# Designs tried in a protein design run: peptides against a protein of PDB entry 4KTY. Part 3

Target 1, 266 residues: chain A of PDB entry 4KTY
Amino acid sequence: YVLNDIGVIFYGEVNDIKTRSWSYGQFEDGILDTCLYVMDRAQMDLSGRGNPIKVSRVGSAMVNAKDDEGVLVGSWDNIYAYGVPPSAWTGSVDILLEYRSSENPVRYGQCWVFAGVFNTFLRCLGIPARIVTNYFSAHDNDANLQMDIFLEEDGNVNSKLTKDSVWNYHCWNEAWMTRPDLPVGFGGWQAVDSTPQENSDGMYRCGPASVQAIKHGHVCFQFDAPFVFAEVNSDLIYITAKKDGTHVVENVDATHIGKLIVTKQI

## One batch from the design tools (peptide; aimed at target 1 Q197)

Design b1_p8_6 (made by RFdiffusion4; failed a check: a repeat of another design)
Pose (drawn by RFdiffusion4):
Structure b1_p8_6 (pose): chain A 261 residues (1-241, 247-266), chain P 8 residues (1-8)
Amino acid sequence: YVLNDIGVIFYGEVNDIKTRSWSYGQFEDGILDTCLYVMDRAQMDLSGRGNPIKVSRVGSAMVNAKDDEGVLVGSWDNIYAYGVPPSAWTGSVDILLEYRSSENPVRYGQCWVFAGVFNTFLRCLGIPARIVTNYFSAHDNDANLQMDIFLEEDGNVNSKLTKDSVWNYHCWNEAWMTRPDLPVGFGGWQAVDSTPQENSDGMYRCGPASVQAIKHGHVCFQFDAPFVFAEVNSDLIYITAHVVENVDATHIGKLIVTKQI
Amino acid sequence: QYKISLSY
């Protein structure tokens, strides 16, 4: 989780698992300096850089280009003007070195690409890290921790009213650290996510959210635990437009995996 | 990566 500069990112389906190799390249010439440049560009106060909670949270904001001209621009537009399609990248190095050289956000990425770059950032600085993949990952748009699926009278999905969504998969990172800001028992792996989905305190960032706190539903502990809980375990609520028609308690988060040791 | 369609 610190010294391995290559890895595997899982994707596809639960009974059709695909792998994508990834070169983290945290030891390549120019990468460590690039990680420092990322924190400088985020205008991160130097006095907080010894705190992994802060470093990881800044990283979750700065790895994406929204709000702060950070590292990577997301796209699903099937065109990818003036850049590289997200699927073309095979590691983090070219992205990070291009960012340092051009001093401009790099185009383009999707969730595993954000996760790969963020993993490089964490391991390069010495924060143990890994990439996790969540199959049937919920995206909660109204912060009620459930998927609200609105139905027309005919029982079909009303696409105008329905805003929440589900991904075939989503990848984020876990960073290892104590959580002196939380009661004892909530350190260890913290979920951190640099893929923009929802604002957290006015910026696209997410975490660190204690995985242990998410497991027992104690999502009151900072940061962004409710959103992460919703990604892995929100119920599907079918609502006829308002009458609750049905509840699917098993659809979300069918499987979560990471590369074996 | 894509969003899935849900139905009832």

Design b1_p8_6_s1 (made by RFdiffusion4, then SolubleMPNN; from b1_p8_6, 3 letters changed)
Fold by OpenDDE base, seed 4:
Structure b1_p8_6_s1 (fold): chain B 266 residues (1-266), chain A 8 residues (1-8)
Amino acid sequence: as target 1 above (266 residues)
Amino acid sequence: QYKLKLTY
């Protein structure tokens, strides 16, 4: 999980699983220097740089450009005229070296690009890391642990009534570390995500969230456990928005979100 | 393939 410089990222649809190769390049010239530069840009104290909890949290913030002029600008609008389309990237090296050279955010990324670059960052700093793909990945925008789907009276979806969304797939990272800040048993794999999705205590970042905690429904543990839990286990709540302004829950689907979670074994 | 928002 540290030594492999080439990986596979899963994407596509749950019924049509696809793979792409990704070159992490954590041992390439200038990459470690760039990772250190990223932490410098974050103004991270030297005392914190040996703590994988702090490092992974800072990395989740800095791999995206939001808030802090971090590495990658996300784009989902299918307009990539002022940079490189997310699908054109094949590895982390070019992105990180461009960032180091230009000292400006690199355009553009989506989840697998963020995850690829973040994986390089973690591995460069000696943190075992892997990429995880979640199919039917929920984005809970209002922190209610639900995926709200609002329907008009005719049964059509009204997307204006919520910012919640479900992605066909989403990629994030798991990083291996001890969690002395959590109860015994909640160390090991921690979910961390650099794709800018939600604000976490003032910054677009996510994690580390204990995978064991999430699996057992312990959403009270830092960091961002409710959000990660919702990504993999949110119930779909179908709500009819009536003309009189009332909302009626029509159906609940507890089986749709997180239908498949895939990671490559080392 | 880009990630897609799903409609239900």
Scores: peptide ipSAE 0.331, ipTM 0.916, DockQ to the pose 0.512
OpenDDE base, seeds 1, 2, 3, 5: peptide ipSAE 0.319, 0.038, 0.069, 0.148; ipTM 0.903, 0.756, 0.764, 0.822; seed 3 fails the geometry check

Design b1_p8_6_s2 (made by RFdiffusion4, then SolubleMPNN; from b1_p8_6, 3 letters changed)
Fold by OpenDDE base, seed 4:
Order: sequence, then C-alpha cells, then structure tokens
Structure b1_p8_6_s2 (fold): chain B 266 residues (1-266), chain A 8 residues (1-8)
Amino acid sequence: as target 1 above (266 residues)
Amino acid sequence: QYKLTLTY
C-alpha cells in the first residue's frame, strides 16, 4: 500500500466491471517534491505535515483545483478542448509534474484521476492508501442521508428539485491511520476523497471518515461521515411533487446504492 | 468509460 507504484482501478458498471492500470509513480523524480509543494501551496504548518489526519484532509482539498488552485480541474461535460481528457491519463506523474512546473491546475480529471493522484500523494508521504470503487455511488447534496428522486405527478423525474445524484461508479481513497480523535476501534482505513463533490466546512474536500464508523452507522464522527455513509448506503426515496406543493413518498429502495465496493487487494 | 450520472 506504500511500495507498489502501479495499481488497478475498477470502473464501469456493476454488471460489467472493468479495470484500468494506473501508474502512481510515487518514487519518480520530482514527485515527492511536488507533494511537498502541494502542502506548501496549502500553507500547511510544518507541525501538521506529520499528522496523517491533517495531511489526508489537506490532500483531499488540494488534489482538486477548487478553492485553492489545487492540482486537478474536474470536468464531466465531455468537453476537454483546453486540456487532456480524463481518460487519456495513465498515471499521476505527468499530472503532478505539470502542476509543479506550471504552478497552475491541470486539466482535466474525473474521479479515478483524482483518486489516482491522491493515492500518489498519500503514498509519497508515507500514508498507506488504496483506491476504492463504489458502484451506484450516491451523491447526497443536502445532507439528509438519503437519495431523493423527485417525480412529477405524471411520473417523470424532476431533476430540478434536488441536486442529489447517483453515479454509475465513483472512486475515492482509503488511507490507513490511527484516529486518536475518535473512540477506540475507529482507526484503520479512513475514506478520503479529492473529487470535488460537496463543500466540507468551507472547502471541497472529504474525510478522513472512519470506514469502521461508516460500517456501523456512526455518522457523527469527523470528518464527513454522513456524506460517505450516504455514498454507500443511501436509500432511494421516490417523492412525487404534487402541483399543490406537497410531497408524497411513493417508494423507498434500500438496495440500490452501494451495490458493490471494490478495491485491489494489496 | 467516463463516470455517468444515472437518471431514473
């Protein structure tokens, strides 16, 4: 989880799982220096740089360009004219070196690119890390721990009534660390995500959230446990929006989200 | 394959 510089990222669909190779390149020339530069750009205190909790949280913010001119600009509109299409990247090295050289965000990334670069960042700094893929990954935008699907009276989906969404797949990272800030037993793997999805206390970042806490429904534990919980365990709530402004729950599906969570062993 | 937002 630290020494392996080549990985596999799972993607595709739950019924058609695909894999792609990703070169982390954490030992390549200039990569460690770039990771240090990222922390410098974040204005991270030296005392915090030895704390994996702080480092992973800062990394989750800085691997994306939002808020802080971090490493990667996300794009999901299939228009990549001003950079490299997310699918064209094969590893972290070129991205990180370009960032270091240009001192400007690199275009473009999607979740696996963010996760790949973030994995390099974590491993460079001695934090054991892996990429996790969640199929049917929920994006809870309003922090209600459910995935709202609004229907018109005619049964058509009204996508304007919520910003909640479900991804066919989503990639994030798990980082291994102790959590002295949490109760005993909630150390180990921590979910961290650098894909800009939601604002967390003023920045687009996510985690570290204790995987054990999430598995046991402890969403009160810092950081961003409700969001991560929702990604893997949200109920789909089908709500009919009536013309009179009332909302009626038509159906609840507790089985749709988080159908499969996959990570490479070692 | 790009990440896709699913609609229902």
Scores: peptide ipSAE 0.091, ipTM 0.822, DockQ to the pose 0.473
OpenDDE base, seeds 1, 2, 3, 5: peptide ipSAE 0.029, 0.032, 0.031, 0.035; ipTM 0.707, 0.725, 0.722, 0.748

Design b1_p8_6_s3 (made by RFdiffusion4, then SolubleMPNN; from b1_p8_6, 4 letters changed)
Fold by OpenDDE base, seed 1:
Structure b1_p8_6_s3 (fold): chain B 266 residues (1-266), chain A 8 residues (1-8)
Amino acid sequence: as target 1 above (266 residues)
Amino acid sequence: MYKLTLTY
């Protein structure tokens, strides 16, 4: 989880799982220096740089370009006119070295690119880390732990009434650390995500959220446990929006989200 | 990755 410099990332569909190789390159020349530079750009105090909780949270913010001119610009528009298409990247090294050289965000990434670069960052700094892929990954935009699906009276989906969405798959990271800020038993793997999905207390970041806490429904534990919980365990709520403005729950599907969560064992 | 179109 620290020494392996090449990995496999799972993607595709739940019924057609695909894999891609990713070179983390945490030991290549200039990569450690770049990781330190990332923390410098974040204006992270030296006293915090030995704390994996703080480091992983800062990393989740800085691997994306939002708010702080971090490493990667996300794009999902399939144009990618001013950079490299997300699918063209094969590893973290070129991205990190470009960022260090240009001192500007690198274009472009999607979830597996963010996760790949973030995995390099964590491993480079001695934090055991792995990439996790969640199929049918929910994006709860209003923090109600539900995936709201609005229907017209004719039964057609009205996509304008909610910003909630479901990704075919999403990749994030798990980092291994103790959590002295949480009750006993909630250390170990912590979910962290650098893909800019939601604002967390003022910036686009996510985690560390205790995997054990999430598994046991403890969404009150810092950081961002409700969001990560929703990604893997949101109920689909089908709601008919009536002409009179009232809402009627037509159906609840508790099995659709988080159909499969996959990670490499090494 | 892409957002799924959900149906009822």
Scores: peptide ipSAE 0.524, ipTM 0.941, DockQ to the pose 0.916
OpenDDE base, seeds 2, 3, 4, 5: peptide ipSAE 0.035, 0.028, 0.029, 0.039; ipTM 0.732, 0.702, 0.699, 0.750

Design b1_p8_6_s4 (made by RFdiffusion4, then SolubleMPNN; from b1_p8_6, 4 letters changed)
Fold by OpenDDE base, seed 4:
Structure b1_p8_6_s4 (fold): chain B 266 residues (1-266), chain A 8 residues (1-8)
Amino acid sequence: as target 1 above (266 residues)
Amino acid sequence: QYKLTLTF
């Protein structure tokens, strides 16, 4: 998980799984320097740079450009005129070296690009890491552990009543580390995500969240376990918003979110 | 393939 510099990222649809190769290049010239530079830009204390919990959390924040002029600018509007389309990237090296050279965020990324660059960052710093793809990945915006779908009385979806959304797929990272800050048994793989989805204590970052904790519903464990839990296990709640302002739950679908979670076998 | 927001 540290030594492999080429990986596979899963994407597409749950019934039509696709793969793309990604060159992590964590051993390429200038990449380690760039990773150190990223931590410098984050103003990360030297004492914390040996702690994978702190490093992965900082990396989660810094791989995206939000808040801190980090590495990648996300774009999902299919307009990429001022940079490189996310699909054109084939690896982390060019992105990281461009960031180091220009000292400005690189355009553009989507989840697999963020995950690819973040994977390089983690592996470069000696943290075992892998990319995980979740199909039908929920984005819980209001932290209620549900995926709310609001319907008008006519049955049409009202997208203005919630910022919750479901992605056809989403890629994030899992990093291997001990979690002395958590109860025994919740070390190992930790979900971390550099795609800017939600604000976590003042910054667009996510994790590390114990995979074991998430699997067992321990959403109280830091960091961002509720959000990651929701990504993989939210119930779809269909709510009719009535004209009188009342909300009526019409249906609950507990099977839609997190239909498949895949990662490359090492 | 880009990441897509699903519509229900």
Scores: peptide ipSAE 0.051, ipTM 0.793, DockQ to the pose 0.475
OpenDDE base, seeds 1, 2, 3, 5: peptide ipSAE 0.032, 0.030, 0.029, 0.031; ipTM 0.744, 0.726, 0.720, 0.737

Design b1_p8_7 (made by RFdiffusion4)
Pose (drawn by RFdiffusion4):
Structure b1_p8_7 (pose): chain A 261 residues (1-241, 247-266), chain P 8 residues (1-8)
Amino acid sequence: YVLNDIGVIFYGEVNDIKTRSWSYGQFEDGILDTCLYVMDRAQMDLSGRGNPIKVSRVGSAMVNAKDDEGVLVGSWDNIYAYGVPPSAWTGSVDILLEYRSSENPVRYGQCWVFAGVFNTFLRCLGIPARIVTNYFSAHDNDANLQMDIFLEEDGNVNSKLTKDSVWNYHCWNEAWMTRPDLPVGFGGWQAVDSTPQENSDGMYRCGPASVQAIKHGHVCFQFDAPFVFAEVNSDLIYITAHVVENVDATHIGKLIVTKQI
Amino acid sequence: QHKISLSY
């Protein structure tokens, strides 16, 4: 989780698992300096850089280009003007070195690309890290920790009212650290996510959220645990437009995986 | 990566 500079990112389906190799390249010339440049650009106060909670949270904001001209621009537009399609990248090095050189956000990326770059950032600085993949990952748009699926009278999905969504898969990172800001028992792996989905305190960032706190539903502990809980375990609520028609308690988060040791 | 369609 620190010294391995290559990895595997899982994707596809639960019974059709695909792998994508990834070169983290945290030891390549220019990368460590690039990680320091990322924190400088984020205007991160130097006095907080010894705190992995802060470093990881800044990283979750700065790896994406929204709000702060950070590292990577997300796109699903099937055109990818003036850049590289997200699927073309095979590691983090070219992205990070291009960012340092051009001093401009790099185009383009999707969830595994954000996760790969963020993983490089964490391991390069010495924060143990890994990439996790969540199949049938929920995106909660109204912060009620459930998927609200509105139905027309005919029973079909009302696409105008329905805003929540589900991904075939989503990838984020876990960072290893104590959580002196939380009661004892909630350190260890913290979920951190640099893929923009929902604002957290006015910026696109997510975490660190204690995985242990998410497991027992104690999502009151900072940061962004409710959103992460919703990604892995929200119920689907079918609502006819308002009458609750059905509840699917098993659809979301069918499997979560990471590369073996 | 893509969003899936859901039905009832």

Design b1_p8_7_s1 (made by RFdiffusion4, then SolubleMPNN; from b1_p8_7, 5 letters changed)
Fold by OpenDDE base, seed 3:
Structure b1_p8_7_s1 (fold): chain B 266 residues (1-266), chain A 8 residues (1-8)
Amino acid sequence: as target 1 above (266 residues)
Amino acid sequence: QYKLKLTF
């Protein structure tokens, strides 16, 4: 999880799983320097740089450009006119070296690019890390642990009211660490995500969230456990918006989200 | 390839 510099990222659809190779390159020239530079740009205290909890949380924030002029600019518009299309990247090295050289965010990334670069960052700093892919991944926009799907009376989705979304797939990272800040048993794999999805206490970042805590429904444990829980376990709540402005729950689907979570075995 | 927002 630290030594392997080439990986596989799963993507596509749950019924049509695809893989892409990704070169992490954590041992390539200039990469460690760039990872240190990232932490410098974050103004991370030296005392925190030995703490994988702090490092992974800072990395989660800094691999995306939001808030702090971090590494990657996300784009989902399918234009990508002012940079490199997310699909053109094959590894982390070019991205990180461009960031270090230009000192400006690199365009463009999507989830697997963020996850790839973040994986390099973690491994480069000695944190065991892997990329995971969640199929039918929920994006809870209002922190209520459910996907609120608002319907018109004709059954069509009300896009104005519906703020939550479901992705065909989403990639994030798991980092291995102890969690002395949590009860015994909630160390090990921690979910961390650098794709800018939701604000977490002032920054677009996510985690570390204990995978064991999530599995046991402990969403009260820092960091961002509710969001990660929702990504893999949200119920779809179909709500009809009536003409009188009232909302009626029409249906609940507890099986749709998190159909498959895949990671490469190392 | 690209992440897609699913329709409900």
Scores: peptide ipSAE 0.323, ipTM 0.907, DockQ to the pose 0.511
OpenDDE base, seeds 1, 2, 4, 5: peptide ipSAE 0.176, 0.073, 0.269, 0.306; ipTM 0.861, 0.829, 0.894, 0.901; seed 5 fails the geometry check

Design b1_p8_7_s2 (made by RFdiffusion4, then SolubleMPNN; from b1_p8_7, 5 letters changed)
Fold by OpenDDE base, seed 2:
Structure b1_p8_7_s2 (fold): chain B 266 residues (1-266), chain A 8 residues (1-8)
Amino acid sequence: as target 1 above (266 residues)
Amino acid sequence: MHKLELTF
């Protein structure tokens, strides 16, 4: 999880799973220096750079360009005129070296690109890390741990009221570390995510969230456990918005989200 | 990646 510089990322549909190769290149010339530069740009204290909790949290913020002129600009509108289409990237090295050279955010990324670059960052700094793909990945935008799907009286989805969304797939990272800030048993794999999805205490970042805590429903544990829990285990709540402004719950689907979570074994 | 169309 540290020494392997080539990986496989899962993507596509749950019933048509695809894989793409990704070169992490954590040992390539200039990559370590770039990772240090990223932490310098984040103005990270030297005392925190040896703490994988702090490093992974800073990395989750800095791999995206939001807030802090970080590494990658996300784009999901299929218009990539001022950069490289997300699908054209084959690894982290070119992205990181461009960032270091230009000192400006690199365009463009989507979840697997963010995850790929973040994986390089973590591994380069000696943190065991892997990419995880979640199919039917929920995006809870109001931190209520459910997907609120609002329906018109005719049964169609009200896109204006429905703010929560579900991705066909989403990629994030898991990093291996001890968690002395949590109760015993919640170390090990920690979910971290650099794709800019939600604000976490003032920045677009996510994690580290204990995988064990999430599996056992301990969403009170730092960091961002409610959001990660919702990504993999939220219920769909279908709500009819009546003309008088009242809401009626029509159905609850507890099986839709997180249909498959997969990662490369090596 | 893309957002899924939800249906009731």
Scores: peptide ipSAE 0.503, ipTM 0.937, DockQ to the pose 0.920
OpenDDE base, seeds 1, 3, 4, 5: peptide ipSAE 0.499, 0.058, 0.264, 0.142; ipTM 0.935, 0.799, 0.887, 0.831

Design b1_p8_7_s3 (made by RFdiffusion4, then SolubleMPNN; from b1_p8_7, 4 letters changed)
Fold by OpenDDE base, seed 1:
Structure b1_p8_7_s3 (fold): chain B 266 residues (1-266), chain A 8 residues (1-8)
Amino acid sequence: as target 1 above (266 residues)
Amino acid sequence: QHKLELTF
């Protein structure tokens, strides 16, 4: 989880699982220096740099370009006119070295690119880390732990009434650390995500969220446990929006989200 | 990756 510099990332569809190789390159020349530079750009105090809780949270913010001119610009528009298409990247090294050289965000990434670069960052700094892929991954945009699906009276989906959505798959990271700020038993793997999905107390970041806490339904523990919980366990709520403005729940599907969660055992 | 078109 620290020494392996090449990995496999799962992607695709739940019924057609695919794998791609990713070179983390945490030991290549300039990569450690770049990770330190990332923390410098974040203006992270030296006293916090030895704390994996603080480091992973800062990393989740800085691997994306939002808010702080961090490493990667996300794009899902299939144009990618001013950079490299997300699918063209094969590892973290070129991205991190470009960022260090240009001192500007690198274009472009999607979830596995963010997760790959973030994995390098964590491992480079001695934090055991792995990439996790979640198929049918929910994006709860209003923090209600539900995936709201609005229907017209004719039964057709009205996508304009909610910003909630579901990814075919999503990749994030798990980092191993103790959590002295949480009750006993909630250390170990912590979910952290650098893909800019939601604002967390002022910036696009996510985690560390205790995997054990989430598994036991404890969403009250810092950081961003409700969001991560929703990614893997949201109920689909089908709601008919009536002409009179009333809402009627037509159906609840508790099995659709988080159909498969995969990680490499390295 | 892409957003799924959900149906009832």
Scores: peptide ipSAE 0.570, ipTM 0.948, DockQ to the pose 0.907
OpenDDE base, seeds 2, 3, 4, 5: peptide ipSAE 0.164, 0.146, 0.131, 0.286; ipTM 0.832, 0.826, 0.813, 0.887

Design b1_p8_7_s4 (made by RFdiffusion4, then SolubleMPNN; from b1_p8_7, 4 letters changed)
Fold by OpenDDE base, seed 1:
Structure b1_p8_7_s4 (fold): chain B 266 residues (1-266), chain A 8 residues (1-8)
Amino acid sequence: as target 1 above (266 residues)
Amino acid sequence: MHKLKLTY
């Protein structure tokens, strides 16, 4: 989880799982220097740099360009005219070295690119880390722990009534650390995500959220446990929007989200 | 590696 410089990222569909090789390159020339530079750009105090909780939280913010001119610009519009298409990247090294050289955000990333670069950052700093892929990954935009699906009276989906969405897959990271700030038993793997999905206390960042806490429904534990819980365990709520403005719950599906969570065992 | 926003 620290020494392996080549990984596998899972993607595709739950019924057609695909894999991609990714070079982390945490030992290549200039990569450690770049990781230190990322923390310098974040204005991270030296006293915090030995704390994996602080480092992983800062990393989740800084691997994306939002708020702080971090490493990667996300794009999902299929128009990548001013950079490299997300699918063209094969590893973290070129991205990190470009960022260090240009001192500007690198274009472009999507979830597996963010996760790949973030995995390099964590491993480079001695934090055991892995990439996790969640199939049928929810994006709860209103923090209600539900995936709201609004239907018109004719049964057609009204996509304008919610910003909630479900991705066929999403990639994030898990980092291994103790959590002295949490009750005993909630250390170990912590979910962290650098893909800019939601704002967390003023920045596009996510985690560290205790995987054990999430598994046991403890969404009150810092950081961002409700959001990560929703990604893997949201109920689909089918709501008919009536002409009179009333909402009627037609159905609830508690099995659709988070059908499969996959990670490499290295 | 196209990520798809699902519809229902």
Scores: peptide ipSAE 0.237, ipTM 0.869, DockQ to the pose 0.501
OpenDDE base, seeds 2, 3, 4, 5: peptide ipSAE 0.144, 0.073, 0.191, 0.135; ipTM 0.848, 0.824, 0.852, 0.864

Design b1_p8_8 (made by RFdiffusion4)
Pose (drawn by RFdiffusion4):
Structure b1_p8_8 (pose): chain A 261 residues (1-241, 247-266), chain P 8 residues (1-8)
Amino acid sequence: YVLNDIGVIFYGEVNDIKTRSWSYGQFEDGILDTCLYVMDRAQMDLSGRGNPIKVSRVGSAMVNAKDDEGVLVGSWDNIYAYGVPPSAWTGSVDILLEYRSSENPVRYGQCWVFAGVFNTFLRCLGIPARIVTNYFSAHDNDANLQMDIFLEEDGNVNSKLTKDSVWNYHCWNEAWMTRPDLPVGFGGWQAVDSTPQENSDGMYRCGPASVQAIKHGHVCFQFDAPFVFAEVNSDLIYITAHVVENVDATHIGKLIVTKQI
Amino acid sequence: PSISLLSQ
């Protein structure tokens, strides 16, 4: 989780698992300096850089280009003007070195690309890290920790009212650290996510959220535990437009995996 | 009913 500079990112389906190799390249010439440049650009106060909670949260904001001209721009537009399609990248090095050289956000990326770059950032600085993949990953748009699926009278999905969504898969990172800001028992792996989905305190960032706190539903502990809980375990609520028609308690988060040791 | 999933 620190010294391995290559890895595997899982994707596809639960009974049709696909792998994508990834070169983290945290030891390549120019990468460590690039990680420092990322924190400089984020205008991160130097006095907080010894705190992995702060470093990881800044990283979750700065790896994406929204709000702060950070590292990577997301796109699903099937055109990818003036850049590289997200699927073309095979590691983090070219992205990070291009960012340092051009001093401009790099185009383009999707969730595994954000996760790969963020993983490089964490391991390069010495924060143990890994990439996790969540199959049937919920995206909660109204912060009620459930998927609200509105149905027309005919029972079909009302696409105008329905805003929440579910991904075939989503990838984020876990960073290892104590959580002196939380009661004892909530350190260890913290979910951190640099893929923009929902604002957290006015910026696209997410975490660190204690995985242990998410497991027992104690999502009151900072940061962004409710959103992460909703990604892995929100119920699907079918609502006819308002009458609750049905509840699917098993659809979300069918499987979560990471590369073996 | 079924729902649409988002893709990468």

Design b1_p8_8_s1 (made by RFdiffusion4, then SolubleMPNN; from b1_p8_8, 5 letters changed)
Fold by OpenDDE base, seed 2:
Structure b1_p8_8_s1 (fold): chain B 266 residues (1-266), chain A 8 residues (1-8)
Amino acid sequence: as target 1 above (266 residues)
Amino acid sequence: VDIELLEE
């Protein structure tokens, strides 16, 4: 989880699982220096750079360009003008070296690119890390731990009222660390995500969230446990918005989200 | 297709 510099990332759909190779290159020339540069750009105190909790949280913020001119600009509209299409990247090295050279955010990434670069960052700094792919990954936009899908009276989705969304797949990272800030038993793998999805206390970042805490429904544990819990365990609530302004719950689906969570065993 | 897509 630290020494392997080549990996496999799962993507596609649950019924058609695909894999792609990704070169992390944490031992390549200039990569460690670039990771240190990333922490410098974040203005991270030296005293915190030895704490994997702080490092992983800063990394989740800095691998995306939002808020702090971090590493990668995301694009999901299939228009990649003035940059490299997300699918053209084969590893982290070119991205990180371009960032260090230009001192500007690199265009463009999607979830697996963010996860790949973040994995390099973590491993380069000695934090055991892996990429996780979640199929039917929920994006809870209003922090109510459920996916509210609003329907017109004719049964079509009301896109104006529906703020929550579901990705066909989403990649994030898990980092191994102790959690002295949590009760005993909630160390180990921690979910962290650098893809900009939701604001977490002022910045687009996510985690570290204890995987064990999430598995046992402890969403009160820092950081961002409610959001990560929702990604893998949200119920779909289908609500019909009537002409008179009333809302009626038509159906609840507890099986749609998080159908498969995959990570490569190294 | 390898791009990440929102479910409709």
Scores: peptide ipSAE 0.364, ipTM 0.897, DockQ to the pose 0.242
OpenDDE base, seeds 1, 3, 4, 5: peptide ipSAE 0.030, 0.028, 0.029, 0.028; ipTM 0.690, 0.696, 0.685, 0.672

